# Designs tried in a protein design run: peptides against a protein of PDB entry 4Z63. Part 127

Target 1, 334 residues: chain A of PDB entry 4Z63
Amino acid sequence: LCLGMNDLTGNIPEDLFHLKRLNLLGIQENRLSGSLSREIRNLSSLVRLDVSWNLFSGEIPDVFDELPQLKFFLGQTNGFIGGIPKSLANSPSLNLLNLRNNSLSGRLMLNCTAMIALNSLDLGTNRFNGRLPENLPDCKRLKNVNLARNTFHGQVPESFKNFESLSYFSLSNSSLANISSALGILQHCKNLTTLVLTLNFHGEALPDDSSLHFEKLKVLVVANCRLTGSMPRWLSSSNELQLLDLSWNRLTGAIPSWIGDFKALFYLDLSNNSFTGEIPKSLTKLESLTSRNISVNEPSPDFPFFMKRNESARALQYNQIFGFPPTIELGHNN

## One batch from the design tools (peptide; made by RFdiffusion4, then SolubleMPNN)

Design b2_p17_2_s4 (from b2_p17_2, 6 letters changed)
Fold by OpenDDE base, seed 5:
Structure b2_p17_2_s4 (fold): chain B 334 residues (1-334), chain A 17 residues (1-17)
Amino acid sequence: as target 1 above (334 residues)
Amino acid sequence: VIINLTGSSWVSSVDED
């Protein structure tokens, strides 16, 4: 049953929960309100539940043990409170969990040993507090992780050295500290292609450690951290780099010539730093900026990107990195 | 240009209220 993208109000009719053969319930993008009924447990054949973009409130019901076929739960942009219910945090069937932009709180706890199918997790823009869950690497299929805009004070856990499944990771605006430790840990994530760390590490030094290596890194975003230092030499070994945003930092020195050696680099933002010297001539040779036909079917993260041109501008949402226009932004350097 | 990859709708229902 798909009823998304309407102006439906109120709650889900109780009679809907008698549909024991229902595989898909999509009621997203409505004005549905109240609590998500516990009677959802009666939908024992449910594979996909989409309640996103509504006015649901209260706690998410702890009934996911009665939903053994549930693969997709989308509840983003609601008023859900409390934690992730225990049955959801232990779901062996769940592939994708999206609860972004809610009011979920407390310590984030997932039983990753039980969540054997989980490949995508979006919990961005919630009220989770404490530390990042050290056991996330035990989610052996977990590829996409958005934990942005939570209050995860402290550092990236050392256990994330073993996060082999991790490909797309956003921790933007999560009160993280110690960028040197974070990069030193995350470099061990052999499948990491997208790393977003914007609005963390305030005033720290960007490490220029030549021992750092991100072999498969395609997207690095570390904007608006007030980072000190220079363009990091270790980044020159990330030959697959496509998008680099280091804007709104306090980076100094010259823009190095090796920045033009990135054959796939189509988006570069170094704006609002303190870079000096000449613009490298190699930047004018970036084939990716001139070739219209980069038909690279590259994997994109499940979480959206937002581009904001200035502090007063409305953020543009991009669902795919390839949606970004080819850009070199070097503004506001001296 | 600031790429804010927070995945957050800055439109928290709280900021629109």
Scores: peptide ipSAE 0.034, ipTM 0.659, DockQ to the pose 0.078
Fold by OpenDDE base, seed 1:
Structure b2_p17_2_s4 (fold): chain B 334 residues (1-334), chain A 17 residues (1-17)
Amino acid sequence: as target 1 above (334 residues)
Amino acid sequence: VIINLTGSSWVSSVDED
């Protein structure tokens, strides 16, 4: 049943929950309000539940043990409060959980040993607090993780050295500390292609450790951290780099010539730093900016990127990195 | 080559409030 993109109001009719053969319930992009009914438990054949972009409130019902076929739960952009229900946090069938842009709170806890099918987790823009869950690497299929805009104090857990499934990771604006430790840990994530760490590590030094290596890194965004230091030499070994944003830091020194050696680099933002010297001539030779036909095999994270052109500008949502125009931003380096 | 000199900042998961 697909009823998305309407002006439906009120709550879900109770009789809808008698549809025991229903595999897909999509009621997204409506004005549905009230609590999400516990009677969802009666939809025992449900594979996909999409309640996103509504006015739902209250706690998410703890009924996911009665939904053994549920693979997709989409609840982004609602007013949900409380935690992740225990049955949801233990779901062996769940592939994708999207609860971005809610009011979920407390400590984030997932039973990753039970969540054997989980491949995408979007919990961005919530009120989760405490530390990052150390057991996330136990979610052996977890590829996409958005935890941005939460209050995860402290450091990236040491256990994330074993996060082999991790490909897309956003921790933007999550009150993280110790960028040196974070990068030192995350370099062990052999499948990591997209790393977003914007609005963390306030005033720390960007490590220039030649031992750091991110083999498959395509997207690195570490903007608005007030980071000190210079362009990190270790980044020159990330030959697949497509997008680099280090804007709104306190980086100094010259822009190194090796930045023009990235064959796939189509977006570069180094704006609002304290870089000095000449613009490297190698930047004018970037193949991605000169040849129209580079099929960039883009990482497709399940989470959107948001770009603010100005502090006063609305954030532009980009669902794909390809949506970014080929850009070099070097402005506001004084 | 679009050299944008405008201080853009990437913020993942900025829902439009």
Scores: peptide ipSAE 0.026, ipTM 0.680, DockQ to the pose 0.612; fails the geometry check
Fold by OpenDDE base, seed 4:
Structure b2_p17_2_s4 (fold): chain B 334 residues (1-334), chain A 17 residues (1-17)
Amino acid sequence: as target 1 above (334 residues)
Amino acid sequence: VIINLTGSSWVSSVDED
């Protein structure tokens, strides 16, 4: 049953929960309000539940143990409060959980040992607090993780060295500390292609440790951290780099010539730093800017990117990195 | 050398409107 993209109001009719053979319930992009009914438990054949972009409130019902076939739960952009219900946090069937842009709170807890099928997790823009869950690497299929815009004080857990499935990771604006530790840990994520760390590590030094290596890194965004230091030499070994944003930091020194050696680099933002010297001539040789036909094997995170032109501007949502125009931004340097 | 080509932007996965 697909009823998305309407102006439906009120709550879900109770009679809908009698549809025991229903595999897909899509009621997204409506004005549905009130609590999400616990009677969803009666939809025992449900594979996909999409309640996103509504006015739902209250706690998410703890009935997911009665939904053994549920693979997809989309609840982004609602007013849900409380935590992730225990049955959802233990779901062995769930492939994708999207609860971005809610009011979920407390400590984030997932039973990753039970969540054997979880591939994508989007919990961005919530009110989760405490530390990052150390057991996320136990979710052996977890590829996409957005935890941005929560309050995860502290450091990236050491256990994330074992996060082999991790490909797309955002922790932007999550009150993280110790960028040296974070990068030192995350370099062990051999499948990591997209790393977004914007609005963390305030005033720390960007490490220039030549031992750091991100083999498959395509997208690195570490903007607005007030980071000190220079362009990190370790980044020169990330030969697949497509997008680099280090804007709104306090980086100094010269822009190195190796920045022009990235064959796939089509978006570069180094603006609002304290870089000095000449613009490397190698930037004029970037193949991505000269050739019309670069088949960019685009990293496709399940979470959107948001670009702000300035701190007061509305964020532009990009679902694809290819949506970014080829850009070199070097503005507002010394 | 400040090349102000386009307005300074930053990329985040965080800022929902």
Scores: peptide ipSAE 0.031, ipTM 0.656, DockQ to the pose 0.513
Fold by OpenDDE base, seed 3:
Structure b2_p17_2_s4 (fold): chain B 334 residues (1-334), chain A 17 residues (1-17)
Amino acid sequence: as target 1 above (334 residues)
Amino acid sequence: VIINLTGSSWVSSVDED
């Protein structure tokens, strides 16, 4: 049943919960309000539940033990409060959980040893607090993780050295500290292609440790951190780099010529820093900026990117990296 | 090639508004 993108109001009719053979319930992009009914437990054949973009409130019902086939739960952009229900945090069937842009709170806890099918987790823009869950690497299929815009004080857990499944990771605006430790840990994630760390590490030094290596890194976004230092030499070894944003920092020194050696680099933002010297002529030789025919196998995180053009302007949403125009931003340097 | 010299933009994974 797909009833998305309407002006439906009120609650879900009780009779809908009699549909024992229903595999897909999509009621997204409506004005449905109140609590998500516990009677959803009656939909025992449910594979996909999409209640996103509504006015749902209250706690998410703890009924996911009665939904043994549920693979997809989409609840982004609601008013849900409380934590992740125990049955949801233990779901062996769940592949994708998206609860971005809610009011979920408390310590984030997932039973990753039970969540054997979980491959995508989006909990961005919530009120989770405490530390990052140290056991996330135990989610052996977890590739996509958005935990941005939560209050995860402290450092990236040392256990994330073992996060072999991790491919797309966003921690933007999560009150993280110690960028040197974070990068030192995350370099061990050998499948990591997308790393977004914007609005963290405020005023720290960007490490220029030549021992750092991100072999498969395609997207690095570390904007608006007030980072000091220079363009990091270790980044020159990330030969697959497609998107680099280090804008709105306090980086100094010259823009190095090796930045033009990135064959796949199509988006570069170094704006609003303190870079000096000449613009490297090698930037004019970037193949991705000159060639229309580069089939870039782009990383596709399940979380969107946002480009904010001004502190007062609404961010532009990009669902995929290819949505970014080929860009070089070098404005507001010294 | 779009050379943006405005220096007014940054990328994030969240709407920071």
Scores: peptide ipSAE 0.139, ipTM 0.751, DockQ to the pose 0.868; fails the geometry check

Design b2_p17_3_s1 (from b2_p17_3, 8 letters changed)
Fold by OpenDDE base, seed 2:
Structure b2_p17_3_s1 (fold): chain B 334 residues (1-334), chain A 17 residues (1-17)
Amino acid sequence: as target 1 above (334 residues)
Amino acid sequence: SFTPTPLPVPPINLIFQ
């Protein structure tokens, strides 16, 4: 049943929950309001539930133990409050959970040993607090993680050294500290291709430790952190780099010539720093910028990217990095 | 500068079985 993208109002009719054979319920992008009914438990054949972009409020009902086939739960952009229900946090069938842009709060707790199928988790823009869950690496299939715009104070857990499944990770604007520790830990994530850490680590020094290595890194975004230091030498070994954004920091020194050695680099933003010297001639030799036929194997996170061209500009949403035009931004340096 | 956005969600249709 697909009723999305209408102007439906009110609550879900109770008779809808009598549909025992219903596999897909999509009522997204409406004006449905009130609490999400506990009677969803009656939809025992449900595989996909999309209630996103509505006006739902209250706590998410703790009925997911009665939905053994549920793979996809999409509830982004609602007014849900409370925590993740216990049955949802223990769901062995769930592949994707998207509850971005709600008012969920408390400590984030997931039973990762039970959530054996969880592949994608988007809990960005909520009110979770405390520390990052140390047991996230126990979610052995968890590939895409967006926890941005929460209040996760402290450091990246040491346990994330074992987060082998992690490929796309965003922690932007989550009050994180100790970038040296974070990078030292996350370098052990062998499948990590996309790392977004914008608006964290305020005023810290970007580490220039030659022992750091991110072999599979394609996208690195660490903007607006007021980071000090220089262009890190360890980054030169990330040969698959496609997008680098270190804008709006306090980085100094010269832009190194090795920046032009990245064969797949098509988006470079080093603007609003304190770099000095000449623009490396090697930047003019970037194949991705000179060829009309750009073969870029873009990482495909389940979450979009937001880009602000300047501090006053509205953030633009991009579902794919490929949507970015080839760009070199070096403005507002010395 | 980039900030993460919500996961693209495939469209859902109502299927009766």
Scores: peptide ipSAE 0.022, ipTM 0.620, DockQ to the pose 0.032; fails the geometry check
Fold by OpenDDE base, seed 3:
Structure b2_p17_3_s1 (fold): chain B 334 residues (1-334), chain A 17 residues (1-17)
Amino acid sequence: as target 1 above (334 residues)
Amino acid sequence: SFTPTPLPVPPINLIFQ
């Protein structure tokens, strides 16, 4: 049943929740309001539930133990409050959970040892607080994680050294501290291709530790952190780098010539820093900018990227990085 | 500059078995 993208208002008729053979319920992009009925528990055949982009409020009902086939739960952009219900946090069937842009709060808790199928988690733009859950690496298939725009505190957990499944990770604007520790930990995530850490680590020094190595890193976004230091030498070993955004920091020194050695780098933003010296001529040799026949193996995070040139500018959404226009931004430097 | 974006969620229809 697909009723999405209409102007439906009010509550879902109770009789709808008696459709025991329903595999997919999509009521997204409406104006449905009130609490999400606990009677969704009656939809025992449900594989996909999309209630996103509505006006739902209240707590998410704790009925997911009665939905043994549920793989996809999409509830982004609602007014849900409370935490992740226990049955959802223990779901062995769930592959994707998207509850971005709600008012969920409290400590983020997932039973990762039970959530054996979870591969994508988007809890961005909520009111979760406390520390990042140390047991996330126990979600052995979890590769896409967006926890941006929450009120986490402290540092990236040491346990994330063992986050082997992690490929796409965003922690933007979550009040994290200690970028040196964060990078030192996350370098052990051997499948990590996309890392977004914007609006954290305010005023810290970007580490220039040559021992840091991100072998598979394709996308690095660490913008608007007021970071000090220079272009980090360790980044030069990330040969697969496609997108680099270090804009709106306080980085100094020269832009190194090795920036031009990245064969797949097509988007570079170093604007609004304090870089000095000459623009490396090696940038003109970037293969991704000069060749029409370059195949780019694009990472495919389940979360989109948003580009803003400034705080007041309209955000441009891109679901895939190859959709970004080839860009070199070096403005507003010394 | 980029900010983190939410995961894409496709619209779904009611589908029976």
Scores: peptide ipSAE 0.022, ipTM 0.634, DockQ to the pose 0.033; fails the geometry check
Fold by OpenDDE base, seed 4:
Structure b2_p17_3_s1 (fold): chain B 334 residues (1-334), chain A 17 residues (1-17)
Amino acid sequence: as target 1 above (334 residues)
Amino acid sequence: SFTPTPLPVPPINLIFQ
C-alpha cells in the first residue's frame, strides 16, 4: 500500500493494521498526525515501513519485536519524542533505520550485538545527548552513520578504531571535542570514504601528524571549526580524494602544491581561512576539472550532504556527490 | 561547507502478499 506524497491528514485508520500480509507500508510525505499506533505490531509481514515527512508525534511504539521481517524503517521528519524503542534497538532484521529530523532525546542506545543486519543509520538532527555509543562498531554491517546535529559531548570512542564496516560517517555539529583523537581513531576505519566533522572541535589545532593515514578517503568535510594549523600533510596520501572542505577555519600557511595532485578532486573549499602565499599552479592542472573525462567513483551514503554558502544561508541539499558542481573556492584568505 | 543529510526516500508502495 502506497499512499505517499499526498495531503492526507489525521491518523492511520486502525483497520489498516489488520493487513497481516502487508509487506510495504508507505505513507510518507503527507500531513498525518498523532501518535504512531502500537497496532503496527499486527503487520507481522511488514518489510518496509515509511512514515517519513509527516506530523507524527509522541513516542515510537515499542512493538518491533512483533515485526520480524522489518528491514526498512523510515520515520525522518516527524515529531517523534523519547528514545529509540528497545525492540527497535534490538531488531535483528532491520537493515536501515532513518529517524532523522525528529525530537528524539536521551542517550543513544542500540544493541548492536543484536542488530546484525543494520547497515544504515540516520539519526541526524535529533536531541540525543550524552556520549557516542561505544558499541556502534559491534554493528558488524553498519556502513552509513549520520549522527549530525545532536549533542554528543566528548570524544569519538576509542572503540571506533574497530569500526571496519564504517564507510560514510557524519558527526557534524554534535559538540565533539579532540579532533586529534578523533582522526587518530577514525584512521583505523579501513573502509571509511566519507567523513564529515563540520562544526565541532571549536578552536582546536588540526593535527599535522604524518602518521595519520586515510587510505580510502574520498570526502572530507571539516568546516567551520575555527581550526588552527596548516594544510595537513597526511591528507596528501589520500589519493582518492574527491571533495575537500576545510572552509571557515583559521588555517594558515601556504596551500601546498600537492593539492593539485589529486586526480579525482573536483570540489575544493578552503575559503575563509588565513592561508597565505601563491595559489598553487598545480590547481590549474586538476584533471577532474579539465575537459578530460575521468571516471569518478561516487560515494553513495544514505544521507545527503548539506552546503551552506554562509552562516545565514539556507543549506543546499545534495543527494549525490556527482551532483556537486566542480568547485574551487579560495575566497577570503590572506 | 557541507553537512551530511539523509537522502530523500521515495514514496513506498504498499505491497501485499
Scores: peptide ipSAE 0.022, ipTM 0.621, DockQ to the pose 0.033; fails the geometry check
Fold by OpenDDE base, seed 5:
Structure b2_p17_3_s1 (fold): chain B 334 residues (1-334), chain A 17 residues (1-17)
Amino acid sequence: as target 1 above (334 residues)
Amino acid sequence: SFTPTPLPVPPINLIFQ
């Protein structure tokens, strides 16, 4: 049953919960309000539940132990409060959980040893607090993680050295500290291709540790952190780099010539820093910008990217990084 | 100078794949 993208109001009719054979319920992008009924437990055949972009409120009902086939739960952009229900946090069937842009609170806790199928987690823009859950690496299939816009004060857990499944990770604007530790840990994530750390680590030094290595890194966004230092030498070894945003920091020194050696780099934003010297001639020879026939394998995160050109401008949403125009931004430097 | 807020934390709409 797909009723999304309408102007439906009120709550879900009670009789809908008698549909024992229902595999898909999509009621997203409406104006449905009230609590999400616990009677969804009656939809025992449910594989996909999409209630996103509504006006639902209250706690998410703890009935997911009665939904053994549920693979996809999309509840983003609602007014849900409380935590992740225990049954949801223990769901062995769940592949994707999207509860972004709610009012969920408390400590984030997932039973990753039970959540054996979880591959995508979006809990961005909530009110989770405390520390990042140390056991996330125990979610052995967890590939996409968005925890941005929460209050995860502190550091990236040491356990994330073992986060082998992690490919796309966003922690933007989550009150994180110690970028040196974060990068030192996350470099061990062998499958990490997309790393977004914007609006953290305020005023820290971007480490220039030659021992750091991100072999498969394609997207690095560490903007608006007021980071000091220079272009990090360790980044030169990330030969697959496609998108680099270090804008709105306090980086100094020259833009190194190796920045032009990235064959797949199509988006570079170093604007609003304190870089000096000449623009490397190698940048004028970036194959991704000059060649018509470069095949770039775009990383496919489950979360969109946003670009805001100025404070007054609307943020542009890009579901795919390929949506970004080929860009070199070096403005507002010395 | 305009401060682009860099990539807002995408309202990470997990793109269903």
Scores: peptide ipSAE 0.025, ipTM 0.694, DockQ to the pose 0.084; fails the geometry check

